# Peptides against a protein of PDB entry 6TME, part 3

Target 1, 324 residues: chain A of PDB entry 6TME
Amino acid sequence: NRLKRAYIALQAWKKAFYSDPFNTAANWVGPDVCSYKGVFCAPALDDPSVLVVAGIDLNHADIAGYLPPELGLLTDVALFHVNSNRFCGVIPKSLSKLTLMYEFDVSNNRFVGPFPTVALSWPSLKFLDIRYNDFEGKLPPEIFDKDLDAIFLNNNRFESTIPETIGKSTASVVTFAHNKFSGCIPKTIGQMKNLNEIVFIGNNLSGCLPNEIGSLNNVTVFDASSNGFVGSLPSTLSGLANVEQMDFSYNKFTGFVTDNICKLPKLSNFTFSYNFFNGEAQSCVPGSSQEKQFDDTSNCLQNRPNQKSAKECLPVVSRPVDCS
Target 2, 324 residues: chain A of PDB entry 6TME as posed
Amino acid sequence: NRLKRAYIALQAWKKAFYSDPFNTAANWVGPDVCSYKGVFCAPALDDPSVLVVAGIDLNHADIFGYLPPELGLLTDVALFHVNSNRFCGVIPKSLSKLTLMYEFDVSNNRFVGPFPTVALSWPSLKFLDIRYNDFEGKLPPEIFDKDLDAIFLNNNRFESTIPETIGKSTASVVTFAHNKFSGCIPKTIGQMKNLNEIVFIGNNLSGCLPNEIGSLNNVTVFDASSNGFVGSLPSTLSGLANVEQMDFSYNKFTGFVTDNICKLPKLSNFTFSYNFFNGEAQSCVPGSSQEKQFDDTSNCLQNRPNQKSAKECLPVVSRPVDCS

## One batch from the design tools (peptide; made by RFdiffusion4, then SolubleMPNN)

Design b1_p8_2_s1 (from b1_p8_2, 4 letters changed)
Fold by OpenDDE base, seed 2:
Structure b1_p8_2_s1 (fold): chain B 324 residues (1-324), chain A 8 residues (1-8)
Amino acid sequence: as target 1 above (324 residues)
Amino acid sequence: SLLDHVTP
């Protein structure tokens, strides 16, 4: 009996709660699991006459605890939303039995260990949110082989390079922000077909920006701030026909910020502060447009306020990195 | 939900 298995799983989970401030699991008593708060039942896909647990929503419950292996008995769950809790430990490998998993949100918890590779075992997964945890180590390249609509990885402890497989991603939103990613952005990034938002903020990324970024014609948000990027901005950025928010601040960029970038048709905010740019087009000057906001603070620009000293600029500007 | 991409 599927509901009996669900009962075993949910009772094991209740026992794994250390704290339930809102008494969310107070009604988790008896065999009628479909009446449990945050548990949603639906007709089984293989037999409409059978009721199964199809979803969990414990978002914002502030529950402290862990995910026990018995959760692998929830084999009919397609939606698993447990964000904004205090769950700790690792994602159980037993969740590989949840072959219908469609949306998996464990964001804003206290999960640790490597990337939860069990997420790679779910053939129908479309939404993956693991942000605001303590996941560590390498990002598996296979994550981008999956047909995901969104990939939220930000605010973790991921290290190493961004996989070259990123170009295979069909995701509209990808966040890498506030990790420890290093190396270059892969040139394959330009192959992302459906990308609307990509965020690299606050990593250890370096090297030149790949020219292939300019192929991301559907991107509305591109944030590469707070990294170690060098060289000039690619001229191909003029291809970002839909970019609205662009941030390159807090890097080591050099060269000239071109008119072709600052005149992008949908650009509303372009921040390139805290770099070593030695020139900008008139269209890039803050206050030059009423429709666009620019920030050129703390560069090596002439006749602009709040710039770096010649002493700070000269060693960097005199040794431009050739990205060709 | 794909629409709930902002964590408060």
Scores: peptide ipSAE 0.037, ipTM 0.779, DockQ to the pose 0.074
Fold by OpenDDE base, seed 4:
Structure b1_p8_2_s1 (fold): chain B 324 residues (1-324), chain A 8 residues (1-8)
Amino acid sequence: as target 1 above (324 residues)
Amino acid sequence: SLLDHVTP
């Protein structure tokens, strides 16, 4: 019965293919779905004597098509990997029936519409990758209530603010890069207890960096480049004991870049170029360390090469934003 | 790495 439902689903999906350049679905014929290329079977969790479709892997198949609602019949699927295809349309709501979903990767496709809220219905979801699509609108706050290990949202059309629920996330990796997020980074960010890497690159984020960033003791990568952040760097950034890569470039930061930041014990790369910093400690100067790389280009620093003109600097530096 | 998260 379960494999019969899987057959119906997979045949419906094959019919939804517009192009299959590598003939991936060429062997998708007959009732033996476990022999289908990219289909993986395993013993059912509730009955080890029953074989079920437990996984789909169509990564890098360059398939054009859409996801039909019949995919909701794949009720035993825990792994769904279909990245680097040309699938279009929306994620079917019928996928709510896939209650065992553990890893969902639809990255690098042509999906559209709002955030696929069906992903929030999966109680066991650990990995969510929807990057490099055309998803739009608001990010639902509930995404961070999920016990996810990784959240990849980059290269979409998401708008609005980052939810304050971000502090509830248990993810080690979160990417917001190349969207249209606006507003401030929530102060609750400091509560992300498992965070290793966070990327905000290329959004419309603004305001001051919250002091609570300094509470991210396990973070190794922090990239906030290409936004509209203002004010000074928080002094609490000295708490980033494990940060290796830090990027604040292409913002509107002002003030002094301190020794406490540039002397972080694990720091290997610190880019703060294309801002309005008016001073830096000697430890922040490019070439001051053999172990650390710095970029101070295009700031308002005195006696440094490749800085902004006084005409560009004066209007901004003379009106520093108070983040206190 | 950042590249793993920002590139396809």
Scores: peptide ipSAE 0.025, ipTM 0.732, DockQ to the pose 0.042
Fold by OpenDDE base, seed 3:
Structure b1_p8_2_s1 (fold): chain B 324 residues (1-324), chain A 8 residues (1-8)
Amino acid sequence: as target 1 above (324 residues)
Amino acid sequence: SLLDHVTP
C-alpha cells in the first residue's frame, strides 16, 4: 500500500525533527497521511482510483532536523518544497526512488556536502532550488544537460569552473551568485536560447567576458558584479536587445564604455562602478537620461566625481588586457 | 512554485 509506505516515511521524518517551533507536525498522527499539515495527496498517475502523497510543502516552518533515508518511500512525490527551515546533513541518495520529482526546493536550510547528484537522477525535474545552503565542491556538468526551467545555486560553497555545458541549458533563470566559482565564463554561454536572468555576483570569476554574451537576446537581467573580470566590455553587448538590468561593478574592467551599450533599448539600470574604465560615452553619464540609471563611481574617468586616484589607475590602465 | 522562492 502506497499510503502505508508514506506513513512510514513521514513518521521517520517526524522522528528526525529536533525542533518544530510552529508545531507543524503536531497532527502527523495516525495512518491518514493525507490529513497531515503540509502533505498533499492526489490520484496516482498509473491508477486514478489510488490516492498517493504527491506533494510536500513545509516552507517557512523553521523546522530543525535532517532528511532520513526513509523519505525514499515517498515514491509518488512530484513536488518537494521545504525551504526556510533548519534542516541539516545531506540530501539522501534514497530520493532517487522519487522518479516523478518535478520541483525540488530545499533552499534556505543548512544542507552540506557535495552537489546533491540525486537531483540528476530525476528525469522529469523542471525546477531546482538549492540556494542558501552549505553545498560545496564542483558543479556537475550534467546539471545543464537537464531540461530545467530554473537553476538556483546562489549562496553556497561551490568552487571550480563553471561547466562548458552551460550552453546546453534551457533554463530561463540561472543563479551562481555568492559561491567560489573561478575561471572564465564559458564561450558556450551564448547558446543559452531561453535565458532571461543570469547572476554571477560575488564569485572568483576572472578573464575576459566572452563576446558570445551578446547573443543572449532574451536576457533581461545580467549581473556579473563582484568578480575579477578584466579587459574591455565586449562590443557585442550591443546585441542585448531586451536587457533591463546590467551590472559589471566591482571588477577590473578597463577601456571605454560605449554608446552602443548605454543606448540599449530596454536598459533601465546599468552599473559599471568600481572598475578601471578610462572613458565613457555621454549616454553613459549618470543623470543623462530620465529613463535610465547609470553608476560610473570609482573608475578612472576624467572630469567625473568619485573616481579612483591616478596612483590607483595608472598601473592598471597602462597595461590593458587584450581580450582579442 | 517559482513564486514561493523569496530570497532572504
Scores: peptide ipSAE 0.036, ipTM 0.779, DockQ to the pose 0.069
Fold by OpenDDE base, seed 5:
Structure b1_p8_2_s1 (fold): chain B 324 residues (1-324), chain A 8 residues (1-8)
Amino acid sequence: as target 1 above (324 residues)
Amino acid sequence: SLLDHVTP
């Protein structure tokens, strides 16, 4: 019986709780698992006469504990939302049995270990949120082979390069922010046909920005701040016809910030502060537009306030990185 | 859901 298996799983999970401050699992007693707080039942897809556990929502429960392997018995679960808890350990490999998994949100927990590769085993996964954890190591290239609508990886301990497979992603939102990613942004990024928002904030990314970023015509948010990027901004950024928020601050960019970038038709905020830009178009000057906000602070700009000293600028500006 | 990306 499916509900019997669910009962076994949920009781094992309850036993794996170290703390349940809100007594969320207080009613997790008896065989009627569909009455359990945070457990949602629905008719089975294969037999509408059978009731199954289709979803878990324990968001914001502040539960401390771990995910026991018995959770693999929840084979009918399509929605698994357990964000904002204090779950620790690793994501059980037994979750590979949850072949209907559609949304997986374990964000804002204390999970550790490598990327939960079990998520790659779910054929129908559309939403993956593992942000605000302690996942580490390499991002598997296969993540971008999934038909995900959203990929939230931010605030973890992921390292190494961003996979070249990123161009295969159909996700509208991808977050890499606040990890330890290194290397260049792959040129394949321009192939992300559905991308609306991408954030690289606070990594160890370096090199030149690929020209192919300019192919992201549907992107509304592009944030590459707090990295080690060098060279000039690609002229192809003029292709970002829908960008509203753009941030290149806290990098090592050089060269001239062009009119073609600052006059992007949907641009609302453009931050390029804390770089080594040695010139900007008049359209890039803060206060030049009522509709656009710019920040040019701490560059190597002439006749602008709050710029770097000549001593700091000269060694960098005189030796611009050629990205060609 | 996708809308959750704006929440902490």
Scores: peptide ipSAE 0.037, ipTM 0.779, DockQ to the pose 0.070

Design b1_p8_2_s2 (from b1_p8_2, 4 letters changed)
Fold by OpenDDE base, seed 1:
Structure b1_p8_2_s2 (fold): chain B 324 residues (1-324), chain A 8 residues (1-8)
Amino acid sequence: as target 1 above (324 residues)
Amino acid sequence: SLIDHVTP
């Protein structure tokens, strides 16, 4: 009996709660699991006459606890949303049995350990949100082989390089922000055919930006701020026909910011502050447009306010990195 | 933006 298995799982989970401030699981009593708060039932896909637990929504419940292995008994769950809790430990490998998993949101919790590779076992997964946790180690390359719509990885402890498989991703939104990723952005990034928004904020990324970024025709948000990028901005960035928000601030970029970038047709905000740019086109100057906002603060620009001193600029500007 | 850097 599927509901009996669900009962076992949910009761095991209730026992794994250390704190339930809103008494969310107060009604988690008895065999009628479909009446449980945050538990949603639907007809089974294989038998419409059978009712199964198809979804969990415990978002914003502030529950402290862990995910017990018995959750693997929830084999009919397609939607698992438990964000903004205080769940700790690791994601159980037993969740591999949840073969219908479609949306998995464990964001804003206290999960630890390596990337939850069990997520890679779900053939139908479309949404993965593991942000605001303490996941660590390498990002498995296979994550980008998944046909995901969104990949939220930000605010974790991931390290190592971004996998070259990123180019295989069909995701419209990908966040790497506030991790410990290092190395270069893979050149394969230009192959992300559905990408709308990508954020690299606050990592240890370095090297030159790949020219292939200019192939991201559908990108509306590109944020690479707070890294260690060097060299000039790729001239191919003129190809970002739909970019609205672009941020390269807090890097080590050098060279000239061109008209071709600042005159991008959909550009609304372009921040390139806190770099070592030694020139900018007139179209890049803050206040030059009513429709576009620019920030050129703390560069090596002449005749602009709030720039770095010559002492700070000279050692860097005199030794430009060749990204050719 | 679909990206929210605020706690969900």
Scores: peptide ipSAE 0.039, ipTM 0.780, DockQ to the pose 0.045
Fold by OpenDDE base, seed 2:
Structure b1_p8_2_s2 (fold): chain B 324 residues (1-324), chain A 8 residues (1-8)
Amino acid sequence: as target 1 above (324 residues)
Amino acid sequence: SLIDHVTP
């Protein structure tokens, strides 16, 4: 009996709660699991006459505890939303049995360990949110082989390089922000077909920006701020026909910020502050447009306010990194 | 924007 298995799983989970401030699981009593707060039942896909647990929503419950292995008995769950809790430990490998998993949101918890590779076992997964946890180590390249709509990885402890498989991703939104990713952005990034928003904020990324970024014609948000990027901005950025928000601040960029970038047709905000740019087109000057906001603060620009000293600029500007 | 940098 599927509901009996669900009962076993949910009772095991209730026992794994250390704190339930809102008494969310107070009604988790008895065999009628479909009446449990945050538990949603639906007709089974294989037999409409059978009721199964199809979803969990415990968002914002502030529950402290862990995910017990018995959760693997919830084999009919397609939606698992448990964000904004205090769950700790690792994601159980037993969740591999949840073959219908479609949306998995464990964001804003206290999960630790490596990337939850069990997420790679779910053939129908479309939404993955693991942000605001303590996941660590390498990002598995296989994550981008999955047909995901969104990939939220920000605010974790991921290290190493961004996999070259990123170009295979069909995701519209990808966040890498506030991790420990290093190395270059892969050139394969330009192959991302459906990308609308991507953020690299606050990592240890370095090297030159790949020219292939300019192929991301559907991107509306591109944020590479707070990294170690060097060289000039790629001239191919003129291809970002739909970019609205662009941030390159807090890097080590050099060279000239071109008119072709600052005149992008949908550009509303372009921040390139805290770099070593030694020139900018008139169209890039803050206040030059009423429709666009620019920030050129703390560069090596002539005749602009709030720039770096010649002493700070000269050692960097005189040794431009050739990205060719 | 679908990106939320704030804790939900």
Scores: peptide ipSAE 0.042, ipTM 0.773, DockQ to the pose 0.046
Fold by OpenDDE base, seed 3:
Structure b1_p8_2_s2 (fold): chain B 324 residues (1-324), chain A 8 residues (1-8)
Amino acid sequence: as target 1 above (324 residues)
Amino acid sequence: SLIDHVTP
């Protein structure tokens, strides 16, 4: 009986709670698991006459505990949302049995260990949110081979390079922010044809921005701030016809910020502060437009306020990195 | 959506 298996799983999970401040699991008593708070039942896909546990929603419950291996008995679960808790440990490999997994949100918890590779075993996964945890190590390249709509990885401990397979991603939203990623952005990034929003904020990324970024015609948000990028901004950025929010601040960029970038048709905010730019077009000057906001603070610009000293600028500006 | 997500 599927509900009996679900009962075993849910009782094992309740036992794995160290703290339940809101008494969320107080009614998790008896065999009627479909009445449990945060447990949602639906007719089974293979037999509509059978009721199964299809979803879990324990968002914002502040529960301290861990995910026991018995959760692998919840084989009919397609929606698993447990964000904003205090769950610790690792994601159980037994969750590989949840072959219907469609949305997996474990964000804002205390999970540790490597990337939860069990997520790669779910053939129907569309939404993956593991942000605001303590996941570490390399990002598996295979994550981008999956047909995901969204990939949230920000605020973890991931390191190494961004996989070149990123170009295969069909995701509209991808977040890398606040990790330890290093190396260059792969040139394959331009192949992300469905991409709307991508953020690289606060990593150890370096090198030149690939020219292929300009091929991201559906992008509305592009944030590469707080990294170690060098060289000039690619001229191909003029191809970002739908970009609204663009941030290159807190890098080591040099060269001239062009009209072709600052006059992008949908551009609302463009921040390029805290770099080593030595010139900007008039269209890039803060206050030059009522429709667009610019920030050119702390560059090497002439006749602009709040710029770096010549002593800070000269060593960098005199040795521009050639990205050609 | 009935499901709330943490914002970055």
Scores: peptide ipSAE 0.036, ipTM 0.773, DockQ to the pose 0.070
Fold by OpenDDE base, seed 5:
Order: C-alpha cells, then sequence, then structure tokens
Structure b1_p8_2_s2 (fold): chain B 324 residues (1-324), chain A 8 residues (1-8)
C-alpha cells in the first residue's frame, strides 16, 4: 500500500528530528498520513481512486534533523518544500525513487556535501532551490541539461568553473551568487534562450566577459559584481535590449563605459563602481538621466567625485587587458 | 526581480 510506505517514511523522518520547535510533527501519529501537518495527499496519477502523498511542505518549521533514507518510500511526491529549517547532512540517494519530483526546495538549511546529484535523476524536475546551504565541490555539468525553470545555487560553497553546458539551460532564473566559482563565464552563456535573470555576485570568477552575453535578449537582471573580471565591457552588451538591472561593480574592469551601454532602452540601474574604468560617456554619468540610476564611484574617471587615486589607477589603467 | 537574495 502506497500510504503504508508513506507512513513508514514519515515516521522514520519524525524519528530523525532532533528539534521541532513548533511541534509540526505532533500530529504525525497513526496511519492517516494525509492528516499530517505539512503532508498533502492527492489522487494518484496512475489510479485516481488511490490517494497518495503528493507533496510535503515544511517550510519555516525550524526543524532540526536529517533526511533519512526511508524518505525514498515517498514515491508519489512531486512537491518537496522544506526550506528554512535546520536539516543537516546530505540529501539521501534513495530520493531517486521519487520519479515524479517536480519542485525541490531545500533552501535555507544546513545541508552539506557535494551537489545532490540525486536531483539530476528526476526526469520531471522543473524547480531546484538548494540555496543557503553548505553544498560544496563542483557543479555537475548535467544540471544544465535538465529542463529547469529556475536554478537557485546561491549562498553555498560550490567551487571550480561554471560548466560549459550552461548554454543548454532553459531556466529563466539562475543564481550562482556567493559561492566559490572560478574561471571565466562560458561563451555558451549566450545560448541561454529563456534567461531572464542571472547573478554571479561574490565569486572568484575572472577573465574577460564573453561577447556572447550580448545575445541574452531577454535578460532583465545581469549581476556580475564582486568578482575578478578584467578587460573592457563587451561592446555587444548593447544587445541587451531588455536589461533593467546591471551590475559590474567590484571587479577589475578597465576601459571606457560606452554610450551604447548606458542608453540601453530598458536600463533602470547600472552600477559599475569599484573598477578601473578610465572614461565614461556623458549618458553614464550619475544624475544625467531621471529614468536611470548610475554609480561610477571608485573608478579612474577624470573630473568625477570619489575616484581612485592616480597612484592606484596608473598601474592598472596603463596596462589594460586585451580581451580580443 | 525573481531572484530573492534574502533568506527564504
Amino acid sequence: as target 1 above (324 residues)
Amino acid sequence: SLIDHVTP
């Protein structure tokens, strides 16, 4: 019986709780798992006459514990939302049995270990949120082969390069922010046909920005701040017809911030502060537009306030990185 | 923005 398996799984999970401050699992007693707080039943897809556990929602329960392997018995679960808890350990490999998994949110927990590759086994996964954990190591290239709508990876311990497979992603939102990613942004990024928002904030990314970023016609948010990027901004950024928020602050960019970038038609905020830009178009000057906000602070700009000293600028500006 | 940088 499917509900019997669910009962076994849920009771095993309850036993894996170290703390349940809100007594969320207090009613997790008896065989009627569909009455359990945070457990949602629905008719099975293969047999509408059979009731199955289709979803878990334990968001904001502040539960301390771990995910036991018995959770693999929840084979009908399509929605798994357990954000804002204190779950620790690793994501069980037994979750590979949850072949209907559609949304997986384990964000804001204390999960550790490598990327939960079990998520890659779910053929129907559309939403993956693993942000605000302690996942580490390499991001598997296969993540971008998944037909995901959203990929939230921010605030983890992921390292190494961003996979070249990123161009295969169909996600509208991707977050890499606040990890330890290194290397260049792959040129394949321009192939992300559905991308609306991408953030690289606070990594160890370096090199030149690929020209192919300019192919991201639907991007509304592009944030590459707090990295080690060098060279000039690609002239192809003039192709970002829908960008509203753009941030290149806290990098090592050089060169001239062009009129073609600052006059992007949907641009609302453009921050390029804390770089080594040695010139900007008049359209890039803060206060030049009522509709656009700019920040040019701490560059190597002439006749602008709050710029770097000549001593700091000269060594960098005189040796611009050629990205060609 | 669809991106929430705040803790959920």
Scores: peptide ipSAE 0.039, ipTM 0.780, DockQ to the pose 0.046

